Peptides against a protein of PDB entry 7UQJ. Designs and how they scored, part 55

Target 1, 160 residues: chain A of PDB entry 7UQJ
Amino acid sequence: PELYQNFNITPPRGVLFHGPPGTGKTLMARALAASCSSDERKITFFMRKGADILSKWVGEAERQLRLLFEEAKKHQPSIIFFDEIDGLAPVRSSKQEQIHASIVSTLLALMDGMDNRGQVIVIGATNRPDAVDPALRRPGRFDREFYFPLPDVKARFKIL

## One batch from the design tools (peptide; aimed at target 1 W57, target 1 (a further copy) W57)

Design b2_p17_8_s1 (made by RFdiffusion4, then SolubleMPNN; from b2_p17_8, 13 letters changed)
Fold by OpenDDE base, seed 2:
Structure b2_p17_8_s1 (fold): chain B 160 residues (1-160), chain C 160 residues (1-160), chain D 160 residues (1-160), chain A 17 residues (1-17)
Amino acid sequence: as target 1 above (160 residues)
Amino acid sequence: as target 1 above (160 residues)
Amino acid sequence: as target 1 above (160 residues)
Amino acid sequence: EYVEQQEKELEELEKLR
């Protein structure tokens, strides 16, 4: 609630930042955290890479996600930023190992279990929004999307 | 002077950041402030919106600008960042009220009155560089300009 | 030369952008390319990941670097952006395989072989400047450095 | 429309930076 009051937007539980590499997704997430911070109100910013959660914590990734969300809740107001979220929650294919399905299931449950009145915001960043599990894009999860287009050399001339 | 040592550039008094909304102008100004900060040297960052200076301080805007520049001088090395500077210093038109002319005149005098050896940098950000008074773009004022292009979706294919 | 005319700075051959992940290094490099572009003068932007050059082209990395620099020269004015450059040119240690030493050697030779009048700028981005080979930081190579600090929730209070 | 809406939403987010 209060984290989004400054933005005059209805708070989603999660926001998906998508766009090419180097379009400022991570930078925007950090800027949002800083913009919502005041002297009286420090926001805790948690950053994880989607691929690193899978590769470093094989078999413990679910536990690490739970610990991350508990820590974010403990230190609210907080932002959880997942960089390269397409690495954590790839599109559900019939060939996905049970491991990916369990991690995605855990993330879905953690996002669904967040009270909309909680001061925890989840931001996912990806270069490939279509590589993100559609279940994560449903209402109450990453239900807002922000596109980060590439700095075009050509668009300079439409604004001059 | 010293603020620009890390950049190996001759310090202008003012830098104009121009480009569409969302192109990282404010973020860059903050990043510059932090890049010039060390453990031994903290930079003071002052931020104001051009429209807010006009709307909140009708009749006192000149005094508030003077106080801002005095405070920036007192806390040097410092950066004064004006977001939406086109709201503060619109292009001089025959229809502009005496109030806009007096505020622009005061800002010009404050920028001209800065010693080039002072550790105060002024950054203006605008979406409309052509809406900024040309007097502010003259040498010794906002005499450097950085363009922040829109991230255009179409340029991705020429860079890959 | 001409690429830096808009910035009124002496052009280094290479610029190192360093700072934590998500501090806008890639975004800045693209913004610089676009800032130096005009109607008559399109800048060609080449982007590579340091780790990808090593991992995808083991044994051909030197040839791919040469081709990249030739292509950048052919399409000048151009910018070559190396993201995660610490992956391409790690600090020379006594334990590094001949492959890393040869790639670094090739990159050094390509940068040294650039005419200072050439319209090719090289930008390296890293999260760990101290993991970059000191030979790359010498004059005539990545001889300018820009620090991109984290938007620190705590540092905001030292700048306000 | 979508790009223009995203530009407006980014503009609103940047007005808060």
Scores: peptide ipSAE 0.000, ipTM 0.209, DockQ to the pose 0.048
OpenDDE base, seeds 1, 3, 4, 5: peptide ipSAE 0.000, 0.000, 0.000, 0.000; ipTM 0.183, 0.316, 0.257, 0.236; seeds 1, 3 fail the geometry check

Design b2_p17_8_s2 (made by RFdiffusion4, then SolubleMPNN; from b2_p17_8, 12 letters changed)
Fold by OpenDDE base, seed 4:
Structure b2_p17_8_s2 (fold): chain B 160 residues (1-160), chain C 160 residues (1-160), chain D 160 residues (1-160), chain A 17 residues (1-17)
Amino acid sequence: as target 1 above (160 residues)
Amino acid sequence: as target 1 above (160 residues)
Amino acid sequence: as target 1 above (160 residues)
Amino acid sequence: DYVEEMEKQLKKLEEER
């Protein structure tokens, strides 16, 4: 919130962290949450896994997403981190079309419904950015993307 | 490489990385894999998610584990990284007893069947070490445990 | 252990982890410390921040370094991790010349005084390898270097 | 090469701050 005010940058509603597994996407999200927290203003960090939302809440995934965004709004400033967001919002061409399409549309609506004044940042992490519905990657949603390269193995090769 | 020669330490067959989500367990495992590779000897890094093995391979999870360990043995030196190992080998007290018990017993047998001369290291990552079957945490299996604390936010604030 | 026996590499007395803030240098050091510990041989992990040693121990930093290395030697096998080592051993061209020069010379002497048989590994982490005195980066000191890349800088630019 | 490119990008970040 204040971090983005100070940079004269319109806070992205959503940020996509993409890159190979174990490149520190989740660690970075926690670090950003932590770095944005002050002693006076703790940022509430909500973490969910995309596949867990889909698997645990079969038929209630939309409701759970709404509740998550409401809870994040209640606990502003907040960060919602979706680990493995490709598991929550796969590309619309997947054979499980109806359930995924409804969850995607709900997530789109929730991200679109975040007023620019909301102190809620959504971070999605994926190992497969191309497996995330392109509609989520549009302006006003996950409109900023961060690639997490594999830690340069060559550099680590010299020490270990 | 030499670090371990000097310590006269028997390489753990298995290492358990535990700690809160997003503390970099997966990143660390990749980093260890990377660091153990040389230009002459590349370490093959196998990554699997515990829940993915259980969900994608219902009824074949045991066979997939065997194939994974055989492939790791074929590509020695190798690291097998199980992300979310609590999803693959939950505590035996869970009501899905038969499937989990068989997978756990198979994983136990595969870890026990690793000769001390095997150039295969198994790394399990979990956010809930207490959700991992205690039998996997015994000597000769995941006999070494590493806690990944939350990155001390205060420490990162001085860097950013 | 065995992984290192197979690679016929001479253990570095010191390892420099360098790379941008939050790239997991400290995390890596802790995991290395952890991975080297066995049930029979726990590795003692000493963590210090370079700036904290300089700021908290004005006039005693040399003594504190000596005590740290003595304590690490007493608790062998051990790892000394210096986070932000550039804060402890800045390049000699900084205007605080005398205090930094003496601390650097003391750290150099302590690293040089580590017998090759000492089970003490020194890991220095910095965001600015060029801010570390080149004398510390010589053979027998921090003679191995690992770069920790930013998770895609283009990505971080859009978030930060 | 990758390291140098990353260092160049880091320098650009520091110059933009």
Scores: peptide ipSAE 0.000, ipTM 0.328, DockQ to the pose 0.034
OpenDDE base, seeds 1, 2, 3, 5: peptide ipSAE 0.000, 0.000, 0.028, 0.017; ipTM 0.267, 0.361, 0.457, 0.314; seeds 1, 2, 3, 5 fail the geometry check

Design b2_p17_8_s3 (made by RFdiffusion4, then SolubleMPNN; from b2_p17_8, 13 letters changed)
Fold by OpenDDE base, seed 2:
Structure b2_p17_8_s3 (fold): chain B 160 residues (1-160), chain C 160 residues (1-160), chain D 160 residues (1-160), chain A 17 residues (1-17)
Amino acid sequence: as target 1 above (160 residues)
Amino acid sequence: as target 1 above (160 residues)
Amino acid sequence: as target 1 above (160 residues)
Amino acid sequence: DYVEQQQAALAEQEAER
């Protein structure tokens, strides 16, 4: 929230960080949380992996998402970071349709239900933005996308 | 490369990066690869996820590890980075013993088989160093461990 | 230290991390410090902000720099990280000449006075490498520079 | 709780300083 406020930019409800693995997506999300959390204003950082939500909470994933968003709202200002969000909300491929459709539908509803004035920012990170359901990439959801390029090899050669 | 030379520390064959998720373990590994690859000396960076090797190559994981190490040796100087290595080589808990035991045994043999003069560095990253098989944490393997602390909120507040 | 040894690169006395804000410069410096600190060899990490040294220590900044380098030498192996070093060592612009000239001169002398065998690494971070005094960017000082690319500007403008 | 673990890790880092 505050990184946006400091720059007079209205924080998006959702932001998609994409790029090759190890480009600092998770790191940037933590950076944003840390950087928004002054001594006067602590930002609560919630991190979940997409694959973990599906694997750990088979059948309860929707409830866990709801609880996560409620907890984030309770502890606002807050950031929800989904690492590997392509694991949580894959493009509707025919083989796993029903279980994924419900989780995606729940995540869509939770993002749509966030008040624009709410101090909850949702960040999704993926190595494969094309594997994320396009419905999540629409305005009011993950409507902002950030490409994390590989740190140019040339630049780091001078330090390490 | 250079950060180790100043401190007169002999480079380990294997390095374990551990710390909370999003502390930059993967980013640092890429940074090392990038930083070691001058215009005169390109370092080939191989990245694998522990969970991906288990899930994608059920029954072929050993062969894929051997091929990875052969390719790294062929393209030396090289770095092999295992992200989420606790997913690839979990502590032998009674329930999944046989398949994991073979993969861990293969990885141990591959690390032991590296010539000390070889230009292949192995980096493992985990959020749970205690979930990595202690046999991998012995001298000549992942004998050096690097804790990636959370970017102290206080430290970033001093920058952002 | 060791990361340099593996690749036969002698670590510089000083390294300049440059790139847009939030590209992970500070985080990389911390990760380097953490990554050089094994259980057998703890590296002491000293972090200072350029602007803080000027603002907090008006008239004592030189002494504080000397004390910092002495402490780093006492606790070697060590890393000194200057965040926003362009705030500490601005290019000599006519308007602020005398106070800045003395601080820059002191920092130059401290970096020149480091034994090449000393286990003290100095890292400077800036968003504006052109705002750093060129005298600091010479061999034996911040002679190695690392560009931290933006996560694509298209990304940041969508969040920011 | 992940938040509690992060807060505990931050508190431990503050106590080591």
Scores: peptide ipSAE 0.000, ipTM 0.220, DockQ to the pose 0.074
OpenDDE base, seeds 1, 3, 4, 5: peptide ipSAE 0.000, 0.000, 0.000, 0.000; ipTM 0.233, 0.207, 0.231, 0.223; seed 1 fails the geometry check

Design b2_p17_8_s4 (made by RFdiffusion4, then SolubleMPNN; from b2_p17_8, 12 letters changed)
Fold by OpenDDE base, seed 1:
Structure b2_p17_8_s4 (fold): chain B 160 residues (1-160), chain C 160 residues (1-160), chain D 160 residues (1-160), chain A 17 residues (1-17)
Amino acid sequence: as target 1 above (160 residues)
Amino acid sequence: as target 1 above (160 residues)
Amino acid sequence: as target 1 above (160 residues)
Amino acid sequence: DYVKQQQEALEEQEKLA
């Protein structure tokens, strides 16, 4: 709520920043955190990388996600930024490892369980929006998408 | 340090904002300056255009760069934004004018000479990251790169 | 003036944020509003969608635009953000409806009538800069353009 | 790769905080 009061907007539970490598997604997320912070009310910024949650938290990824959301709630107002979220939540397939399916299910439940009064915003960044599980892109989850793109030479000649 | 305290990150000496014309690189640099400014602690924002340093400061470019870095240090916390830095620091070649080589060498020395405790961030913006001297992209200089891209029509049809 | 004091820049009357769908244009406009707001001096953020002005304000679009600019002036410092401005101000053609021509003419007059001392910034966002009437892109109107692009696969392989 | 490596380094700093 208060994170968006100045703009008269309902805070989404999740915002997907998608676009190719380097597009300033991480920088935008930080700039948002700083912009919404006052001297009286600092926004706590948590960053996690999707691939690191899988590799560094092998067998504890679901628990670490729960702890991250609890910590974000404790330090609200807060932003959770998932960089490379497509590494955490790849599109479900018949060949997808059960571990990935469990992590995605945990993230879905955590985003669904966020109080509408909660001052926690989740930002997921990806280079591959089509590689993110469509279940994460539903209302009440990453229900807003912002795209951070890559260069076409033909479009450059129209701006010169 | 203090410029990044709210994010628990070590400030780079330099950040390269690269991407095609118009990509909001300048706006992002300004938004970062504003976001990191409090009422108690305003970030001083210095902007210079690479081509203007060469054309307006003919024969004084190295001195003006030194003065800019000294002024930024005096007014810390500060951001130095070099727009079109590829106009200032083109890739070194056997055909490169000695003037350009001297300016690049001065900029390298100034970035290397920045105190790790200094509250000065350098942001270089370019439309041509491959046209920036690789020496500027080394650790302790522009050692972080953020990419601001251009549109592909095929990707537009996937977001509709 | 004061909206840009921290950056030592003359405020444009209008800034065009152009780039393909999703590119964070809306988010950037909000981040700018938040970044320029202090606890003592909050920036009022007004958002309108170009297509909504045509569809929701049928026959009153010109009056509602006038009221929006008056409200923005009353609540200065302020930002007016027009999302999908190409829906409001399509390029003039012999086949263009007279209604669209009148709305564009009203928007031109409102932007031209802004006091240089006014603390009102207009941001227009579009996915189609070529579909915006060139008259809006003249000095004293949307005289600054920032481009928010889309991904080319070939450029991705250069950043890997 | 380079932007990814810089993001990884930044994420490691934030995981240590």
Scores: peptide ipSAE 0.000, ipTM 0.197, DockQ to the pose 0.114
OpenDDE base, seeds 2, 3, 4, 5: peptide ipSAE 0.000, 0.000, 0.000, 0.000; ipTM 0.209, 0.337, 0.248, 0.231; seed 4 fails the geometry check

## One batch from the design tools (peptide; aimed at target 1 G59)

Design b2_p18_1 (made by RFdiffusion4)
Pose (drawn by RFdiffusion4):
Structure b2_p18_1 (pose): chain A 160 residues (1-160), chain B 160 residues (1-160), chain C 160 residues (1-160), chain P 18 residues (1-18)
Amino acid sequence: as target 1 above (160 residues)
Amino acid sequence: as target 1 above (160 residues)
Amino acid sequence: as target 1 above (160 residues)
Amino acid sequence: SVADWVYAKLDEFYDEYY
């Protein structure tokens, strides 16, 4: 931590996995979760699939998001993986419902808002990155974007 | 206050920060929240978002808005910051649930019934200005609209 | 009435001010209420909003609307003004609440209960006219309309 | 006033940033 405090830098804490289906996005997230539970320093893994937080009560989806990010603050070494994040956080449109744009606005305020979110890495895997809200694809929330391509010749040989 | 009486004008009590993502809106609100808590006279900063207003009960979201504005009037030199305000106050539509138009109507009534002395300042950052209701964007509610643009060369040099 | 009842032209049961925001619709009702700054028993003015009638309870909103209309009949020549009547009477649909739908179901029955010797006029204002419920715009209701447009050049000169 | 102080601080912070 002194190497990041040597400068006035904060580490990148957000990655967006994107690429075609079957290219290794969930596999990489699974390997990262299995590695986080065997290095004897507790990096807590929070798994979230799509719109797992959707509810029929008003304001319960934003409450579940606030609770997920808070429980992430309780244990500092924690990770949040959002599988199929283009179904949870679509581009905010006036035509669609307000529960979607309200979830996206809560996710924006919880990733880079007024309060600091802590040592919480946020990973999102998507097959459709341009269905993710563009305000979610900037540094401070999903700094990096890993493109997982279809494998080339050497990579197919290695996979096989 | 006599300058605002000599000319028959009311000081603006509302600002709408708007601009592209990552251009300085939450940063300015964070710097103003730190400047509210330093000096010989204290300004109280009230931070809000859509999650700690929206409720599942009838008449509880507008009651939370009224409690916010009454508590800010009690601590009279005050700032209220609504982040991602298009999620809290979208454009009123009959094809949406009634809770969002009811929040926009309660917010319009509470802003039209403020102290009328420049004591409670209301600051909102929408990242998208078109999504917010036009009734809130008229002078009397959110008087000023600060456009935080993408920086030009001298601004990028100063930021770097 | 000695003059206007000679010709049998009935006064309107419901007159609707509609237009863009900031066009002076609240000013016209405030100026008509300052024309109620006159002596009693003539042009009693009631200033209500799309809020401060609707409540948590199930009967106080309709009971209060029936009482407002009864006090309007009590002082015979009277005017009821509903500012932001889309807040009191939104479009009834299947995303609509039950309390607003019953407010509309009582306001319609109270406007059809108003007699032909027109001594209570109900003026209502909105900035979005096709967001008020369609039933109050039927004949025998809010049927005469006043469009308040943005000002032209001479009108802006007079305003400045 | 409170409004003047807030608008002066916003101008100051804006000059420091831009």

Design b2_p18_1_s1 (made by RFdiffusion4, then SolubleMPNN; from b2_p18_1, 9 letters changed)
Fold by OpenDDE base, seed 5:
Structure b2_p18_1_s1 (fold): chain B 160 residues (1-160), chain C 160 residues (1-160), chain D 160 residues (1-160), chain A 18 residues (1-18)
Amino acid sequence: as target 1 above (160 residues)
Amino acid sequence: as target 1 above (160 residues)
Amino acid sequence: as target 1 above (160 residues)
Amino acid sequence: TVADWVLEKMEEILEELY
């Protein structure tokens, strides 16, 4: 939030972090949530895993998404981080379960329903940007993408 | 185990680690397993993921839990760590699959069947303590809870 | 690749990393990918999670595996890392879903179809080597196994 | 480092476990 306010840029509704697993996507999302949080203005950070929403909430995943967005709106400024978002919103196929289609449809509607004045940012992390439903990668949804490359050997020894 | 013996404290049967993902829950569970392990007393550390038990062992999850607790008892002192335990034992709902109800019932019975003199500690990690079946959060099960907050900005710049 | 070339060892088609979670299996797989990558010879690192392939690609997991192996062959030298491979290829049981049986059969065929001259190495990581289908642990598939023990207290302070 | 923060948090949790 603060970064985009400083640059006079309309904050993206959604940011997609993509790249190999443990390239720091989850860590970056958390680092952003803390660096944007001041003593005067705490940013509430919500995190969900795409696979968890599918597996833990059989027949209630849509409701849990709605509740998450409502809670994020209530506690704004907020960041919603979806780890493994390609588990939540895989590409629509003729073989895709009705559950996935409903969850994707709900997430699309929730992202579209975010007022641009709302201080709710959605960050999605994936190892497979092409596995994310293309409807989520449109303007007003995940309209910014950041690539997380594998660190070189030297960069890894600094992170460990 | 050793810590609680030194303090004359009844060791908890179960400890719930809760907080945002990658706040160190999994790392802490492993660090505890190491720090409690001496050259004279090796602690056996078992780790399972809640979502993995559901997805990998269709129709055998209950048996795998029983085998895990038997193996932990055989190799005591031991720690059983359930990562993403809210995937294994979600809140009972009218829409919950029969599979979840059976797994929860098995885990409850296994935790109740742990003799207080047994050197088996169960650690559950979750991002959503309220998504864990309340029956697991009762005395004699997960009766201690530890919150893992997001690190502050200063702590994060040291992590990156 | 480079390590095995230097040792005049026929590179294994598949390497199984097993041991407790976060004993460094994923980290080691990435460190190997980086240390085997020189300025002259970049190794392409592919990573998939076993549970993700099951959950994200309902009815297309076999196709995604084929595409992954084709892409790895196209970008050779390459490493395919399956994190939580016991989620992808669990032991065949009478209760196992037809989906798992098909995915396992596809992975077996893909590993068998790797030409020994192909610079594609498959690394599987699991916390449960006995939960991996024994057909994958045969010669010409995952024929090397590396145990990742819990580091002792002193070894952990060096890794952290 | 990740280590220092985790160590500090381990110390806190160990103290709470005492």
Scores: peptide ipSAE 0.007, ipTM 0.271, DockQ to the pose 0.171
OpenDDE base, seeds 1, 2, 3, 4: peptide ipSAE 0.009, 0.007, 0.007, 0.014; ipTM 0.246, 0.345, 0.392, 0.373; seeds 1, 2, 3, 4 fail the geometry check

Design b2_p18_1_s2 (made by RFdiffusion4, then SolubleMPNN; from b2_p18_1, 11 letters changed)
Fold by OpenDDE base, seed 2:
Structure b2_p18_1_s2 (fold): chain B 160 residues (1-160), chain C 160 residues (1-160), chain D 160 residues (1-160), chain A 18 residues (1-18)
Amino acid sequence: as target 1 above (160 residues)
Amino acid sequence: as target 1 above (160 residues)
Amino acid sequence: as target 1 above (160 residues)
Amino acid sequence: TVADEIFARIEEILAELY
């Protein structure tokens, strides 16, 4: 908190984890929640899949996003993790413009509407950062990006 | 065997692995099958996703569960692993009560119908143990629960 | 290249990774892409899930496969990774023969139509190699198979 | 039993994690 106040830096609200599947994006988002949690300060972790929001909540997706952000604010400090965010906010292809436009516009409004206190962090994970709507990758939204490389062959030999 | 006989303890038939996604529940269920397998004693590993049983087998889910348990018994010693078991046996929400009730009742009957010889073990994995039907968490079913914490930050540095 | 020319060995076009889920088949396919990539020679990695091709592209699956192979050829050297390939090319069960037959026939034709330059490698991952159409497992297709055993308990302790 | 071996092994793995 103090470091962001001193530099008049808008604390990053959104982080995009991108990289190949199985590179541990989901595991990192969770490890961040755990490592930043102490006995004194528990970080609440909310997880959703982008495809699940579209498929389970046809017509309720916007409402479910609002409820998720309200719940995250209520339980601050909190992390909202969107796995497969490219499923929720794909780069607009012509045929499905209206439905995806409303969900993306809602997510944009929710991210823009967050206070600058940095107590709610949004993490998006994707295998294709170029498949995520560019509007989500602008400052004040998913403004930081972390590439998850494949674990080196050496790393895999430690896992095997 | 002897320890359970001496204490009149019904040997656990079902184990619930719960914890955050990406904590390696699926990997553990598999590592157990491998580690308990020798050249002399191969454990057969059967895996199903809870959501796949509901989505692929509408109206056949009960039959597919019966066939799975019969096949597991035929290939004993065996492990049946249900990934995302909260998708198969969710806590009853009012709108879908009838279809889920029949699948859950079938799974209950199959677990209750297993002999106490402990040659077929059922492992359920979930991210939300409270989203699993409480009837499955009773003695003689998923009566042991193992929490999978997030790997510590140190653990992830060994994987990277 | 030279080694395969000297021995008149048709360079393997397709590799089947089989073994239990979570054994790191996807991670290996990706580690292979990374390890074979240098600053001078970047390997392009294309990934698809078998079930996604069937579910997202009903009637367009054949076209999407063609486009994928064309794109892989354009970006050679490249790896095409099919995760859950048993979802794309299941062993023909009587009830769904026609739709699966056309997709499998298209995949066969695309693999057979690749030039012997070995610049496009196809990796299929499955948990059930016996659930993959035997026609895909013939020479010139998925002609090499690698079993991914469960990481030993010790291997998991290095990952944890 | 295979169950006992599995439970013991889970407990060992969890004890090494914590």
Scores: peptide ipSAE 0.010, ipTM 0.283, DockQ to the pose 0.297
OpenDDE base, seeds 1, 3, 4, 5: peptide ipSAE 0.010, 0.016, 0.032, 0.029; ipTM 0.292, 0.270, 0.215, 0.367; seeds 3, 4, 5 fail the geometry check

